# Designs tried in a protein design run: peptides against a protein of PDB entry 3ZN8. Part 11

Target 1, 125 residues: chain A of PDB entry 3ZN8
Amino acid sequence: LEEYDKIQKKMEDVMEGKGKLTLRDVYAQIIALRKMGPLSKVLQHIPGLGIMLPTPSEDQLKIGEEKIRRWLAALNSMTYKELENPNIIDKSRMRRIAEGSGLEVEEVRELLEWYNNMNRLLKMV

## One batch from the design tools (peptide; aimed at target 1 Q29 R69 W114)

Design b2_p13_2_s2 (made by RFdiffusion4, then SolubleMPNN; from b2_p13_2, 8 letters changed)
Fold by OpenDDE base, seed 5:
Structure b2_p13_2_s2 (fold): chain B 125 residues (1-125), chain A 13 residues (1-13)
Amino acid sequence: as target 1 above (125 residues)
Amino acid sequence: SELEEALLKLLLA
């Protein structure tokens, strides 16, 4: 619960101060979440989630944990400039990131697409 | 994914 509150405060600072989410912010958030324990424990600290989403099975949790590891690998393979300004990531950069992280280019693209969607949502809220 | 949903909820909470 305490960790969740810290995450919320950090996100509020980002939204109020910069009004823009970067992949650096995403990276920091994921790391903070992992400190709370396995994905199952993380999900338990999100208010309302238990009501809106069914309890995941053990297999689903494993898949989720693997996804976290993959996204972290991608983020760890990015330069500081890319983390701060993901819009500069072109096809060449994506391929480099994929090779460095052991991921498919499509997986890196998926992360970037998710990021772009989040930014669009933040502009609407 | 579950991760995406969790992150979304954290951002919007």
Scores: peptide ipSAE 0.126, ipTM 0.670, DockQ to the pose 0.504
OpenDDE base, seeds 1, 2, 3, 4: peptide ipSAE 0.117, 0.116, 0.105, 0.119; ipTM 0.672, 0.669, 0.667, 0.671

Design b2_p13_2_s3 (made by RFdiffusion4, then SolubleMPNN; from b2_p13_2, 7 letters changed)
Fold by OpenDDE base, seed 4:
Structure b2_p13_2_s3 (fold): chain B 125 residues (1-125), chain A 13 residues (1-13)
Amino acid sequence: as target 1 above (125 residues)
Amino acid sequence: DRLREELLALLLN
């Protein structure tokens, strides 16, 4: 929690408006969600979300919570430069991040792939 | 908001 707060504070110090999605932005959103509590509570606090998303099962919530934990671990193992410019994350960096976070390299790759897909999507809007 | 929605969608499968 303390580590998350430190990173959050650093993120708040960086002005919004780069016009490009970064992993810092992803991190900020995850932290914002976590501040609302477990996913079950998050869903209760976001009006209309239950209309947009099917009601998750307990198993889906557990999987989601675990995914959050893993992604936070990965993000916490990244350098500021990597968070701001995820495209610099090569195989060596990815392996380091995985080792530092206790994740498989494939899990870090999954996060980066998701980010890349999201960034591409957002550039189209 | 969109990023949050997409993130939630991913997390909730």
Scores: peptide ipSAE 0.323, ipTM 0.841, DockQ to the pose 0.131
OpenDDE base, seeds 1, 2, 3, 5: peptide ipSAE 0.321, 0.224, 0.088, 0.253; ipTM 0.841, 0.757, 0.647, 0.798; seeds 2, 3 fail the geometry check

Design b2_p13_2_s4 (made by RFdiffusion4, then SolubleMPNN; from b2_p13_2, 9 letters changed)
Fold by OpenDDE base, seed 1:
Structure b2_p13_2_s4 (fold): chain B 125 residues (1-125), chain A 13 residues (1-13)
Amino acid sequence: as target 1 above (125 residues)
Amino acid sequence: DVLRQRLLSLLLS
């Protein structure tokens, strides 16, 4: 996956403090991973995952897949500016995104919180 | 690989 390699480089730059992870980056990574199939299949393609992470249960895989689908709907409802700088997403924007994606506002908020956690995690590596 | 693992971990959390 050429796109995967690009995203990996971007993430490495972020880890080195040379860039910022955006929702566009996250979106691209999710899409790239999904090209390998469902989450269960994706996990099979990641060498060493079982060593680094506990094997998720079937229920966890289902939950993960549903979360991905819903969050992708939210991401698809965001503007380019929002994807590049999620910090600009205020209550009005969250409501618009939620309405456009068929999600609750809280689900959009959860996505943004997840993004922030991801960004912090990557910078800590 | 580590990044993918972390992404997946966070998605499943």
Scores: peptide ipSAE 0.069, ipTM 0.623, DockQ to the pose 0.130
OpenDDE base, seeds 2, 3, 4, 5: peptide ipSAE 0.066, 0.070, 0.068, 0.049; ipTM 0.613, 0.620, 0.612, 0.588; seed 3 fails the geometry check

Design b2_p13_3 (made by RFdiffusion4)
Pose (drawn by RFdiffusion4):
Structure b2_p13_3 (pose): chain A 106 residues (1, 21-125), chain P 13 residues (1-13)
Amino acid sequence: LLTLRDVYAQIIALRKMGPLSKVLQHIPGLGIMLPTPSEDQLKIGEEKIRRWLAALNSMTYKELENPNIIDKSRMRRIAEGSGLEVEEVRELLEWYNNMNRLLKMV
Amino acid sequence: VAALTLLIAEKLL
């Protein structure tokens, strides 16, 4: 049930219920339909879950703040350690900056 | 906090 500390404390909570659906707990707004979140149980069927939660904990508690400092020598680093590919790391690294970015405009 | 939860949740979907 400044940002990095929050991201972990949140993503860790996003496994001990599902992948849970509490996305509709702090949103006074309304939804769309039910035949759509059905594709959430599909990723649950596999013995695994997601690639993101992989290389995510395979990083220092400071490398997640400014993933910009990460180079070609650092991408392959958390790649082979997590079992993901260099490409699967980029989509993850280019996202840590987005959260710390779009949040500024909030 | 709510916005950050949305961003995380939307990406996870």

Design b2_p13_3_s1 (made by RFdiffusion4, then SolubleMPNN; from b2_p13_3, 7 letters changed)
Fold by OpenDDE base, seed 4:
Structure b2_p13_3_s1 (fold): chain B 125 residues (1-125), chain A 13 residues (1-13)
Amino acid sequence: as target 1 above (125 residues)
Amino acid sequence: KTALLQLIADHLR
């Protein structure tokens, strides 16, 4: 609960234009969510999500959980500097992260693209 | 509260 509250506060700060969401923040959030149980249980604990999002099928939940697992592997293969400033991740770093995590380079690129899109959205709020 | 999770969910769909 305390870790979740810290993450929530960080998200609020970023939405207020205070600071930047980093991949370290993303990592912390993923870990906090995983402590709540399977993704299905996590989604059930999010007020309003069940109203806004159709209940994912069991297969979609499995795909989601696997994707989160793969992204976590990528994050675990990043340096502290990369987690704090993902913009430094060039093609060489991306390849290293992919190799270290057992992922395709495209999967690491997808994570970074997702992060960039999220960070853009948070700046618009 | 749900922006990251919503983005994850949207990306997984």
Scores: peptide ipSAE 0.040, ipTM 0.622, DockQ to the pose 0.406
OpenDDE base, seeds 1, 2, 3, 5: peptide ipSAE 0.039, 0.017, 0.034, 0.017; ipTM 0.610, 0.522, 0.600, 0.509; seeds 1, 3 fail the geometry check

Design b2_p13_3_s2 (made by RFdiffusion4, then SolubleMPNN; from b2_p13_3, 8 letters changed)
Fold by OpenDDE base, seed 4:
Structure b2_p13_3_s2 (fold): chain B 125 residues (1-125), chain A 13 residues (1-13)
Amino acid sequence: as target 1 above (125 residues)
Amino acid sequence: SSALFKLLADFLR
């Protein structure tokens, strides 16, 4: 719980423009959230989510849990330099990460696209 | 909770 709170605070600081979000930060956050249990339990701890988003079905939760597992595999296959600066990840690096994680290159690209969109959003807020 | 968590949850859904 204490570790989770520390990571949460760091994420809040990033959201306030006090820092830059890296994939290392994303990784740490996913790990912290997973310590709370299954995705269903994690989502219950996110205030306002149930108001803004429809409650996921059991099947959607399973899909989401699998997605998290896949993203963690991708993140675990990245180098420290890639986690700190994902912009260096070219097609060759994406292929290596995909092969190392047992994923399709498109899934690695999806993670990077999500990260880029998140960083753009954080710069606007 | 952070907008990050909401966005992550939305993306994972």
Scores: peptide ipSAE 0.109, ipTM 0.708, DockQ to the pose 0.396
OpenDDE base, seeds 1, 2, 3, 5: peptide ipSAE 0.100, 0.103, 0.101, 0.088; ipTM 0.707, 0.705, 0.706, 0.689; seed 1 fails the geometry check

Design b2_p13_3_s3 (made by RFdiffusion4, then SolubleMPNN; from b2_p13_3, 7 letters changed)
Fold by OpenDDE base, seed 1:
Structure b2_p13_3_s3 (fold): chain B 125 residues (1-125), chain A 13 residues (1-13)
Amino acid sequence: as target 1 above (125 residues)
Amino acid sequence: RSALLQLIADHLR
């Protein structure tokens, strides 16, 4: 879980205003967690999450797993520069990423929007 | 607890 600890420290730094969460950080976190098993198992290993979040249904977990898989495909199609600074991803880059990952452009846009929202929320915590 | 994971989980619901 060494990688997990590094990611947690990074998140803490971002929460303290000492840095920026990147898509590389998000990617690393997702990969580290997936090593623990399916999303259902991952969620079970997070203390207190079940208290704050209702237990997702089996269908919700399945949808979540598929969405993660699709987003990972998008992330795998990004350059290091894009992962480090997602703000550089214009329409042309977004289309390339979508084509390379077999996703719709809208799905890539959704990922980027989610990232922006998440990064904003982390800075507020 | 991981705030990132909570946000991910919340978004995936």
Scores: peptide ipSAE 0.035, ipTM 0.598, DockQ to the pose 0.409
OpenDDE base, seeds 2, 3, 4, 5: peptide ipSAE 0.033, 0.021, 0.036, 0.026; ipTM 0.601, 0.516, 0.605, 0.590; seed 4 fails the geometry check

Design b2_p13_3_s4 (made by RFdiffusion4, then SolubleMPNN; from b2_p13_3, 7 letters changed)
Fold by OpenDDE base, seed 1:
Parts: sequence; structure tokens; C-alpha cells
Structure b2_p13_3_s4 (fold): chain B 125 residues (1-125), chain A 13 residues (1-13)
Amino acid sequence: as target 1 above (125 residues)
Amino acid sequence: RSALLELIAQHLR
């Protein structure tokens, strides 16, 4: 879980304003988490999360797993520059990513929106 | 705790 610890440290640095969260960081975190098992097991390994967040239903977990798989496909279709600086992803890039990943453009947009929300949240903590 | 997991969980709501 060394990779996980590195990613957590990166996130902490971002929270302290010492860095920027990128989609590469997100990708690495997702992969690290998946190595621990399915989302259900991952959530169980996070102390206090169940106290702060409602436990998702089995159906929600399945939906989440599928969404993560689809987002990983999108991330795998991004260039290094896009992963490092997601704000450069314009409509043309989104379309290319969508086509390359077999996703709808809206799904790529949702990923980017989620990333932006994540980045804002980390800066607020 | 993982902020990423928290957001994932929140997004699944």
C-alpha cells in the first residue's frame, strides 16, 4: 500500500496548498484503491467514513463500480498533458477521449466535473 | 481518510 500512502500525502499537500491534484493523481488513487478490492471492501477500510457517509446499497456499489470502470477507460484515453492539466480538455479533446474510450461525451464531461469538484473540496479542507 | 473515497461515496448517493 505504499502507492496509496504516496497518493494520500499528495492529497494532503494539495489540501495545504502545496500542490495541484491532477487526473494522474486521481487515476493512481483509483488503481491503488482497486488493489484493495471492490468498492465495498475499500469503503470498509476507511475508518469513520461509514459514520460520516451513509453506507451505499449493494446496487449503488455496483453502479459505482461500473462508473469507475468507465472513467478509467476515459482516463486511459487521455494524453499525459491532459492528465496533468485537465483544464486544457476542450470539446474536441472530450470528443476524442469519448470516442477512444467508447463513452458518451457527457460521461467524459461528468468525470471532469467530478474532478473539478474534488479539487475544490481539497482546497477547502 | 481518503477524500477521494468520500467524494466517490457522495457521488453514489
Scores: peptide ipSAE 0.034, ipTM 0.607, DockQ to the pose 0.352
OpenDDE base, seeds 2, 3, 4, 5: peptide ipSAE 0.028, 0.034, 0.016, 0.026; ipTM 0.599, 0.609, 0.490, 0.590; seed 2 fails the geometry check

Design b2_p13_4 (made by RFdiffusion4)
Pose (drawn by RFdiffusion4):
Structure b2_p13_4 (pose): chain A 106 residues (1, 21-125), chain P 13 residues (1-13)
Amino acid sequence: LLTLRDVYAQIIALRKMGPLSKVLQHIPGLGIMLPTPSEDQLKIGEEKIRRWLAALNSMTYKELENPNIIDKSRMRRIAEGSGLEVEEVRELLEWYNNMNRLLKMV
Amino acid sequence: ERLTLITELFLEH
């Protein structure tokens, strides 16, 4: 049930219920439909879950703050350690900056 | 608002 410390404390809570659906707990707004979140049980069927939660904990508690410092020597690093590919790491690294970015405009 | 945004961005992907 400044940002990096929040991201962990939040993503960790996003596994001990599902992948839960508490996305509708702090949103006074309304939803769309039910036949759409049905594709959430599909990723649960596999013995695994997601690639993101993989290389996510395979990083220092400071490398997630400014993933910009990460080079070609650092991407392959958390790649082979997590079992993901260099490409699957880029999509993850280019996202840590987005959260710390779109949040500034909030 | 911050937590909601992080959750929305995570589940979009």

Design b2_p13_4_s1 (made by RFdiffusion4, then SolubleMPNN; from b2_p13_4, 7 letters changed)
Fold by OpenDDE base, seed 1:
Structure b2_p13_4_s1 (fold): chain B 125 residues (1-125), chain A 13 residues (1-13)
Amino acid sequence: as target 1 above (125 residues)
Amino acid sequence: SRRQLILQLFLSR
């Protein structure tokens, strides 16, 4: 709970233009969410989400859980410097991360693209 | 709430 509140505060600060979201923040958020249970249980604990988002199918939840697991493998294969500054991840670093995590380079690229999109969205709200 | 929006963003595609 304490770590989750810290992550929320960090994200609120980013939304207010105070700092930036990092992959370390993403990692911490994923871990905090997983401590609440499976993605299905996490979604149930989000007030109003079931009204604002279509309830994901069981298959969509399984795909989401697998994707989270794969992204955690990628994040665990990153250096602290990469987690704090994902923009330094070049093709060589991306390949190393992919090899170390058992992922395709494209999956690592997808994570980085998602991160960049997330960081943009947080600044727009 | 900002909290709900943050969670929604993380869980949204």
Scores: peptide ipSAE 0.105, ipTM 0.645, DockQ to the pose 0.358
OpenDDE base, seeds 2, 3, 4, 5: peptide ipSAE 0.076, 0.069, 0.104, 0.078; ipTM 0.618, 0.610, 0.649, 0.616

Design b2_p13_4_s2 (made by RFdiffusion4, then SolubleMPNN; from b2_p13_4, 5 letters changed)
Fold by OpenDDE base, seed 1:
Structure b2_p13_4_s2 (fold): chain B 125 residues (1-125), chain A 13 residues (1-13)
Amino acid sequence: as target 1 above (125 residues)
Amino acid sequence: KRKTLILELFLSK
C-alpha cells in the first residue's frame, strides 16, 4: 500500500510537470503490481480500467503477461544510471541489455520507445 | 484513485 501511494504520487507529480517518469518508476510500479498476482488479477484491482478499456481476451492477457516478463528481464539488466536516465542508452548499451536479458535488440528498443511515449502521454493527461 | 496509470496506458495501445 505504501509503495502504491509513492508510485501514484510520482505519477501525479509527472502529470503536473514536476520531474520525469524514469524506468525506475516503471520498474517499481510493475514490481508492486506483480505482488497482486498475474496480470489478470492485477487488472481486477485497477479502478476505472473496466470502464476505460475493453475487457482483454485471454490471448491478450497472455501476450501482455509475456511482454511484462520480457521487459522486466530487460529492466533487471539495466544499470541504476540507465534506469534513472534511459536517454543515455545507446546502441552498445541496448546490445548489452539485450544479451543480458535474452531479448533481441529490437525488443529493448521497443521498451525504450514505449517509455518515451508514456513519458509524453503522462505530461499531456 | 487509480492504482496505476502506467499499466492502463500500456494496455491502451
Scores: peptide ipSAE 0.093, ipTM 0.661, DockQ to the pose 0.455
OpenDDE base, seeds 2, 3, 4, 5: peptide ipSAE 0.080, 0.090, 0.082, 0.071; ipTM 0.666, 0.667, 0.668, 0.658; seed 4 fails the geometry check

Design b2_p13_4_s3 (made by RFdiffusion4, then SolubleMPNN; from b2_p13_4, 6 letters changed)
Fold by OpenDDE base, seed 2:
Structure b2_p13_4_s3 (fold): chain B 125 residues (1-125), chain A 13 residues (1-13)
Amino acid sequence: as target 1 above (125 residues)
Amino acid sequence: ERRSLILRLFYER
């Protein structure tokens, strides 16, 4: 719970223009979410919501877990400078991260694209 | 000499 509250406060600070979301923040969020379990299971414990939300299939949960594992491998292969300033990640850095994590360069690109999209959304709120 | 990927990751982190 305490880790989740820190993450929420960080997101609020970013929306207020008091900071930026970094890949370090993304890493912390992924770890916190994994400790809480699948979001669908957390939402099922909220009275009235568990009836309205489709439960993801076991196969969808496995696919999601594998994608999260791959993103964690990429994040673990980044430098502290890259985690704090993902915009410095060029093609050479992406290739290094991919080689270090055992991923395709495309999977590293997808993570960075997701991060960039998230930062755009947070600036529009 | 081309530094190994592991050594490069260690020094750049």
Scores: peptide ipSAE 0.046, ipTM 0.642, DockQ to the pose 0.021
OpenDDE base, seeds 1, 3, 4, 5: peptide ipSAE 0.023, 0.025, 0.024, 0.038; ipTM 0.618, 0.628, 0.620, 0.614; seed 3 fails the geometry check

Design b2_p13_4_s4 (made by RFdiffusion4, then SolubleMPNN; from b2_p13_4, 9 letters changed)
Fold by OpenDDE base, seed 4:
Structure b2_p13_4_s4 (fold): chain B 125 residues (1-125), chain A 13 residues (1-13)
Amino acid sequence: as target 1 above (125 residues)
Amino acid sequence: SKRSLILEMFYSL
């Protein structure tokens, strides 16, 4: 829980313009949340989620779990330098990551696109 | 409002 709080603080700092979100931060948060158990349990720990969102169906939870697993595989296949600065990930690196993680290149691209969108969003808030 | 990366991941599905 202490580690999770630190990660949440990092996100808040980024939202306040005090730094940037990296894939290392993403990885750390996922790992911290995964310690709480499967996605269903993780979601139960998110304040306000039960009020803001309908309870996910079992199928949605399964899809979510699989996506998390795939993204973790990709993240685990990245170098420290790539995690700290995802912008250096070119087509060659992306292909290597995909091959190393057993994913399609498009799935790695999806993760990077999500990261970029998230980073932009956080800076706007 | 606090944002969770996990929540955002879920929305992206």
Scores: peptide ipSAE 0.167, ipTM 0.730, DockQ to the pose 0.396
OpenDDE base, seeds 1, 2, 3, 5: peptide ipSAE 0.154, 0.157, 0.154, 0.158; ipTM 0.725, 0.723, 0.718, 0.724

Design b2_p13_5 (made by RFdiffusion4)
Pose (drawn by RFdiffusion4):
Structure b2_p13_5 (pose): chain A 106 residues (1, 21-125), chain P 13 residues (1-13)
Amino acid sequence: LLTLRDVYAQIIALRKMGPLSKVLQHIPGLGIMLPTPSEDQLKIGEEKIRRWLAALNSMTYKELENPNIIDKSRMRRIAEGSGLEVEEVRELLEWYNNMNRLLKMV
Amino acid sequence: EAALSALIAAKLS
């Protein structure tokens, strides 16, 4: 049930219920339909879950703040350690910056 | 907080 600390405290909670659906707990707005979140149980069917929660915990508690400092020598680093590929790391690293970015405009 | 949770949830979807 400044940002990095929050990301972990949150993503950690996003597994001990599902992948839960509490996405509709702090949103006074309305939804769309039910035949859409049905594709959430598909990723659950596999013995695994997601690639993102992989290389996510395979990083220092400071490398997640400014993933910009990460180079070609640092991407392959958390790649082989997590079992993901260099390409599967980029999509993850280019996202840590987005959260710390779009949040500024909030 | 809600915005950050929404961003995380949207990306995980």

Design b2_p13_5_s1 (made by RFdiffusion4, then SolubleMPNN; from b2_p13_5, 8 letters changed)
Fold by OpenDDE base, seed 5:
Structure b2_p13_5_s1 (fold): chain B 125 residues (1-125), chain A 13 residues (1-13)
Amino acid sequence: as target 1 above (125 residues)
Amino acid sequence: SSELLKLIADFLR
């Protein structure tokens, strides 16, 4: 709980423009949420989520769990420098990460694209 | 489309 609260505070600081979201922050948040159990249980602990998102089917939850596992594998294959500054990840680094995680390069690209889009949204707020 | 994307987006709101 204490670790989760620290991560939450870090995310709030980023949202207030006091910090920058990194892949390290993303990784830490995923791990904190995973301590609560399977994706279905995690979603129940997020305030307002049940109002904003439709209740996922069992199949959607399974797909979500697999996606989380795959992204964690990618994140675990990154260096600390890459996690702190994902902008340094070129094609060579992306291929290494994909090979190390057992993913396709396109899946690693998808994660990075999501991260970039998230940071753009945070800068607009 | 990713459940993970939705999870993180909602947490950041």
Scores: peptide ipSAE 0.115, ipTM 0.682, DockQ to the pose 0.150
OpenDDE base, seeds 1, 2, 3, 4: peptide ipSAE 0.109, 0.109, 0.103, 0.122; ipTM 0.682, 0.681, 0.674, 0.697; seed 4 fails the geometry check

Design b2_p13_5_s2 (made by RFdiffusion4, then SolubleMPNN; from b2_p13_5, 7 letters changed)
Fold by OpenDDE base, seed 4:
Structure b2_p13_5_s2 (fold): chain B 125 residues (1-125), chain A 13 residues (1-13)
Amino acid sequence: as target 1 above (125 residues)
Amino acid sequence: SSALFKLIADFLR
């Protein structure tokens, strides 16, 4: 719980423009959230989510849990330099990460695209 | 909870 709170506070600081979100931060956050239990329990601890988003079905939760596992595999296959600066990840690096994680290159690209969109959003807020 | 958590959750759904 204490570790989770520390990571959450760091994410809040990033959201306030006090820091830059990296994939290392994303990784740490995913790990912290998973310590709370299944995705269903994690989502219940996110205030306002149940108001803004429909409650996921059991099948959607399973899909989400699988996606988290896949993203963790990708993140675990990245180098420290890649986690700190994802912009250095070219096609060759994406292929290596995909092969190392047992994923398709497109799934790695999707993760990076999500990160880029997130980082753009954080600069606007 | 942070907008980040909401965005992550939405993306994972």
Scores: peptide ipSAE 0.139, ipTM 0.709, DockQ to the pose 0.396
OpenDDE base, seeds 1, 2, 3, 5: peptide ipSAE 0.121, 0.125, 0.124, 0.119; ipTM 0.703, 0.707, 0.703, 0.694

Design b2_p13_5_s3 (made by RFdiffusion4, then SolubleMPNN; from b2_p13_5, 7 letters changed)
Fold by OpenDDE base, seed 3:
Structure b2_p13_5_s3 (fold): chain B 125 residues (1-125), chain A 13 residues (1-13)
Amino acid sequence: as target 1 above (125 residues)
Amino acid sequence: SSALFQLIADHLR
C-alpha cells in the first residue's frame, strides 16, 4: 500500500508537469502490478465495469507475463544512472544489457521504445 | 493514478 501511494503521487506529479517518469518508476509499477494482479481482474469485480471491459484471454495473460519477466530481466541489468536517464542508453549499453539479461538487443530496444511512447502518452493526459 | 499508468501500459504493449 505504501508503494502504491508513492507510485500514485509520482504519477500525479508527472501529469502536472512536476516530474519525469523513469524506468525506475516503470520497475516499481511492474512489481506493484505483480503483487496486485492484473488490473483487469480487479476491475472485473466492480459492478458495471466488468461488463464494459474486454477480458484478456488466458493465452494473452501468459504472453503478457512472459514479456514482463523478460523486461524485468532487462531492467535488473541496467545501472541506476540508466534507469533514471534512459536516454543515455546507446548501442553499446543496449548490447551489455541484452547480454546481461539473456535477451536479444531488439527486445531491449522494444522496452525503451515502449517507455518513450508511454511517456509521450502520459504527457497528453 | 497507478491505475491509469497500468491502462496505458496495457494499451502500449
Scores: peptide ipSAE 0.084, ipTM 0.656, DockQ to the pose 0.307
OpenDDE base, seeds 1, 2, 4, 5: peptide ipSAE 0.081, 0.094, 0.097, 0.091; ipTM 0.650, 0.655, 0.666, 0.657; seeds 2, 4, 5 fail the geometry check

Design b2_p13_5_s4 (made by RFdiffusion4, then SolubleMPNN; from b2_p13_5, 8 letters changed)
Fold by OpenDDE base, seed 4:
Structure b2_p13_5_s4 (fold): chain B 125 residues (1-125), chain A 13 residues (1-13)
Amino acid sequence: as target 1 above (125 residues)
Amino acid sequence: SSALLRMIAEFLR
C-alpha cells in the first residue's frame, strides 16, 4: 500500500506538471498492481473503473495480461539510465532489449510508443 | 486515481 501511494503521488505530481513519468515509474506501478493479482483482480479493485471503462472481455483480459508480462520482460532488460530516460533508447539499444527479453523489436517499440503517448496525455492534464 | 485509470485505459487500448 505504501509503495502504491508513492506511485500515485508521483503520477499526480506529473499530472500537475511536476516532474516526468519515467519507465521506472511505469515499472514500479506495474509491479505494485501485480501484487494485487491478475489483471482481472486488479481492475476489480479500482473504484469507478466500471463507470469509466467498459468491462473487458475475458479475451481482452488475457491479451492484457500477456502484454503486461512481455512489457515487464522488456523493462527488466533495460538499464537504469534507459528506464529513467527512455529517449536514449536508439535502434541498437532497442534491439538489445528485445534480444534480452525474448521479444520482437516491434514489441519494444510498441512499449516505447505507448510510453510516449502516455507522457503526452499526462502533460495535457 | 484518475492517473492510474488513464494509464490502464491506455494500456488496454
Scores: peptide ipSAE 0.154, ipTM 0.720, DockQ to the pose 0.344
OpenDDE base, seeds 1, 2, 3, 5: peptide ipSAE 0.153, 0.126, 0.133, 0.127; ipTM 0.722, 0.701, 0.708, 0.701; seed 3 fails the geometry check

Design b2_p13_6 (made by RFdiffusion4)
Pose (drawn by RFdiffusion4):
Order: sequence, then C-alpha cells, then structure tokens
Structure b2_p13_6 (pose): chain A 106 residues (1, 21-125), chain P 13 residues (1-13)
Amino acid sequence: LLTLRDVYAQIIALRKMGPLSKVLQHIPGLGIMLPTPSEDQLKIGEEKIRRWLAALNSMTYKELENPNIIDKSRMRRIAEGSGLEVEEVRELLEWYNNMNRLLKMV
Amino acid sequence: TSFQEEVLNLLLN
C-alpha cells in the first residue's frame, strides 16, 4: 500500500498489490474505460515483469538523482548487472531526469 | 509508457 527517496518508497509500493491500480486513489478526476487496462495482466503472465524495475535498483542512491553524470562506461555498467541491454538502459536513464524535471513545474 | 505515466500522475498529484 529530495525525489529519489520518494521514487523508491513509491515504486516499492507499486508491486505488493498487483501491479496495483491505486492510480485512481489520489485523482479526483474520472477515468475513460475498462477495456484498456486489460493489457496490464499481459505483462503479469510472463514469469518476469518489467525491465525498468531491474536496472532501477542496480544503481546507487545518488546516481538516480543526476543520471546526467552517467556515460558510456556507466550505462553498460548497470546493463550487464541487471541483464538488460545498453539500449534498455538509456530509456530508463533518460527518464529519471524527466521526473525530476516535470516535477519542478508542479 | 503506461508505467511512467502512472508514476508521474502519482508524483504530480
């Protein structure tokens, strides 16, 4: 059930219920339909889950704050350690900056 | 991805 500490304390809670659907717990707004979140059980069918939760915990509690300092020598680092590819790491690293960015405008 | 949107929505609200 400043940001990095929150990201972990939140993503860790996003597994012990599903992938849960509490996305509609702090949103007074309304949804769209039900035949859409049906593609959520598809990723659950596999023995695995997602690549993001992989290399996510394979990083220091400070490297997630400013993923910009990460180079070609640091991407392959958390790649082979997590079992993902260099390409699957980029999509993850270029996202840690987005959360710390779009949050500023909030 | 949908997961990214879910995490963002939780952080932004």

Design b2_p13_6_s1 (made by RFdiffusion4, then SolubleMPNN; from b2_p13_6, 5 letters changed)
Fold by OpenDDE base, seed 1:
Structure b2_p13_6_s1 (fold): chain B 125 residues (1-125), chain A 13 residues (1-13)
Amino acid sequence: as target 1 above (125 residues)
Amino acid sequence: SRFEEEVLSLLLS
């Protein structure tokens, strides 16, 4: 996966303090993973993941798939500028994104919170 | 990768 390699390089740069992770990067990563198929198949292709993640139940897989769909909907409802710099997403933008994606505002907030945590985590590595 | 693991972990949470 060409996109996968690009994302890995981006991640390495971020870890080295060069640049930052964006939601565009997140989006690309999710899409790259989705190319391997549904979540169940994705997990099968990444055996090493089982070391850190317990084997999910069928219900967990369904929940995961739904979350992927919902987050992708949110990401698809963002502007390029928002994807590149999620920090500009204020309450008004968040509401617009939620409405455009059919999500609750809290779900969009959750995505953004996760992004911030992830970005911080990568910089600490 | 670490990023993949974290993303998947979140999605499965």
Scores: peptide ipSAE 0.265, ipTM 0.770, DockQ to the pose 0.126
OpenDDE base, seeds 2, 3, 4, 5: peptide ipSAE 0.259, 0.244, 0.261, 0.254; ipTM 0.761, 0.746, 0.763, 0.753; seed 3 fails the geometry check

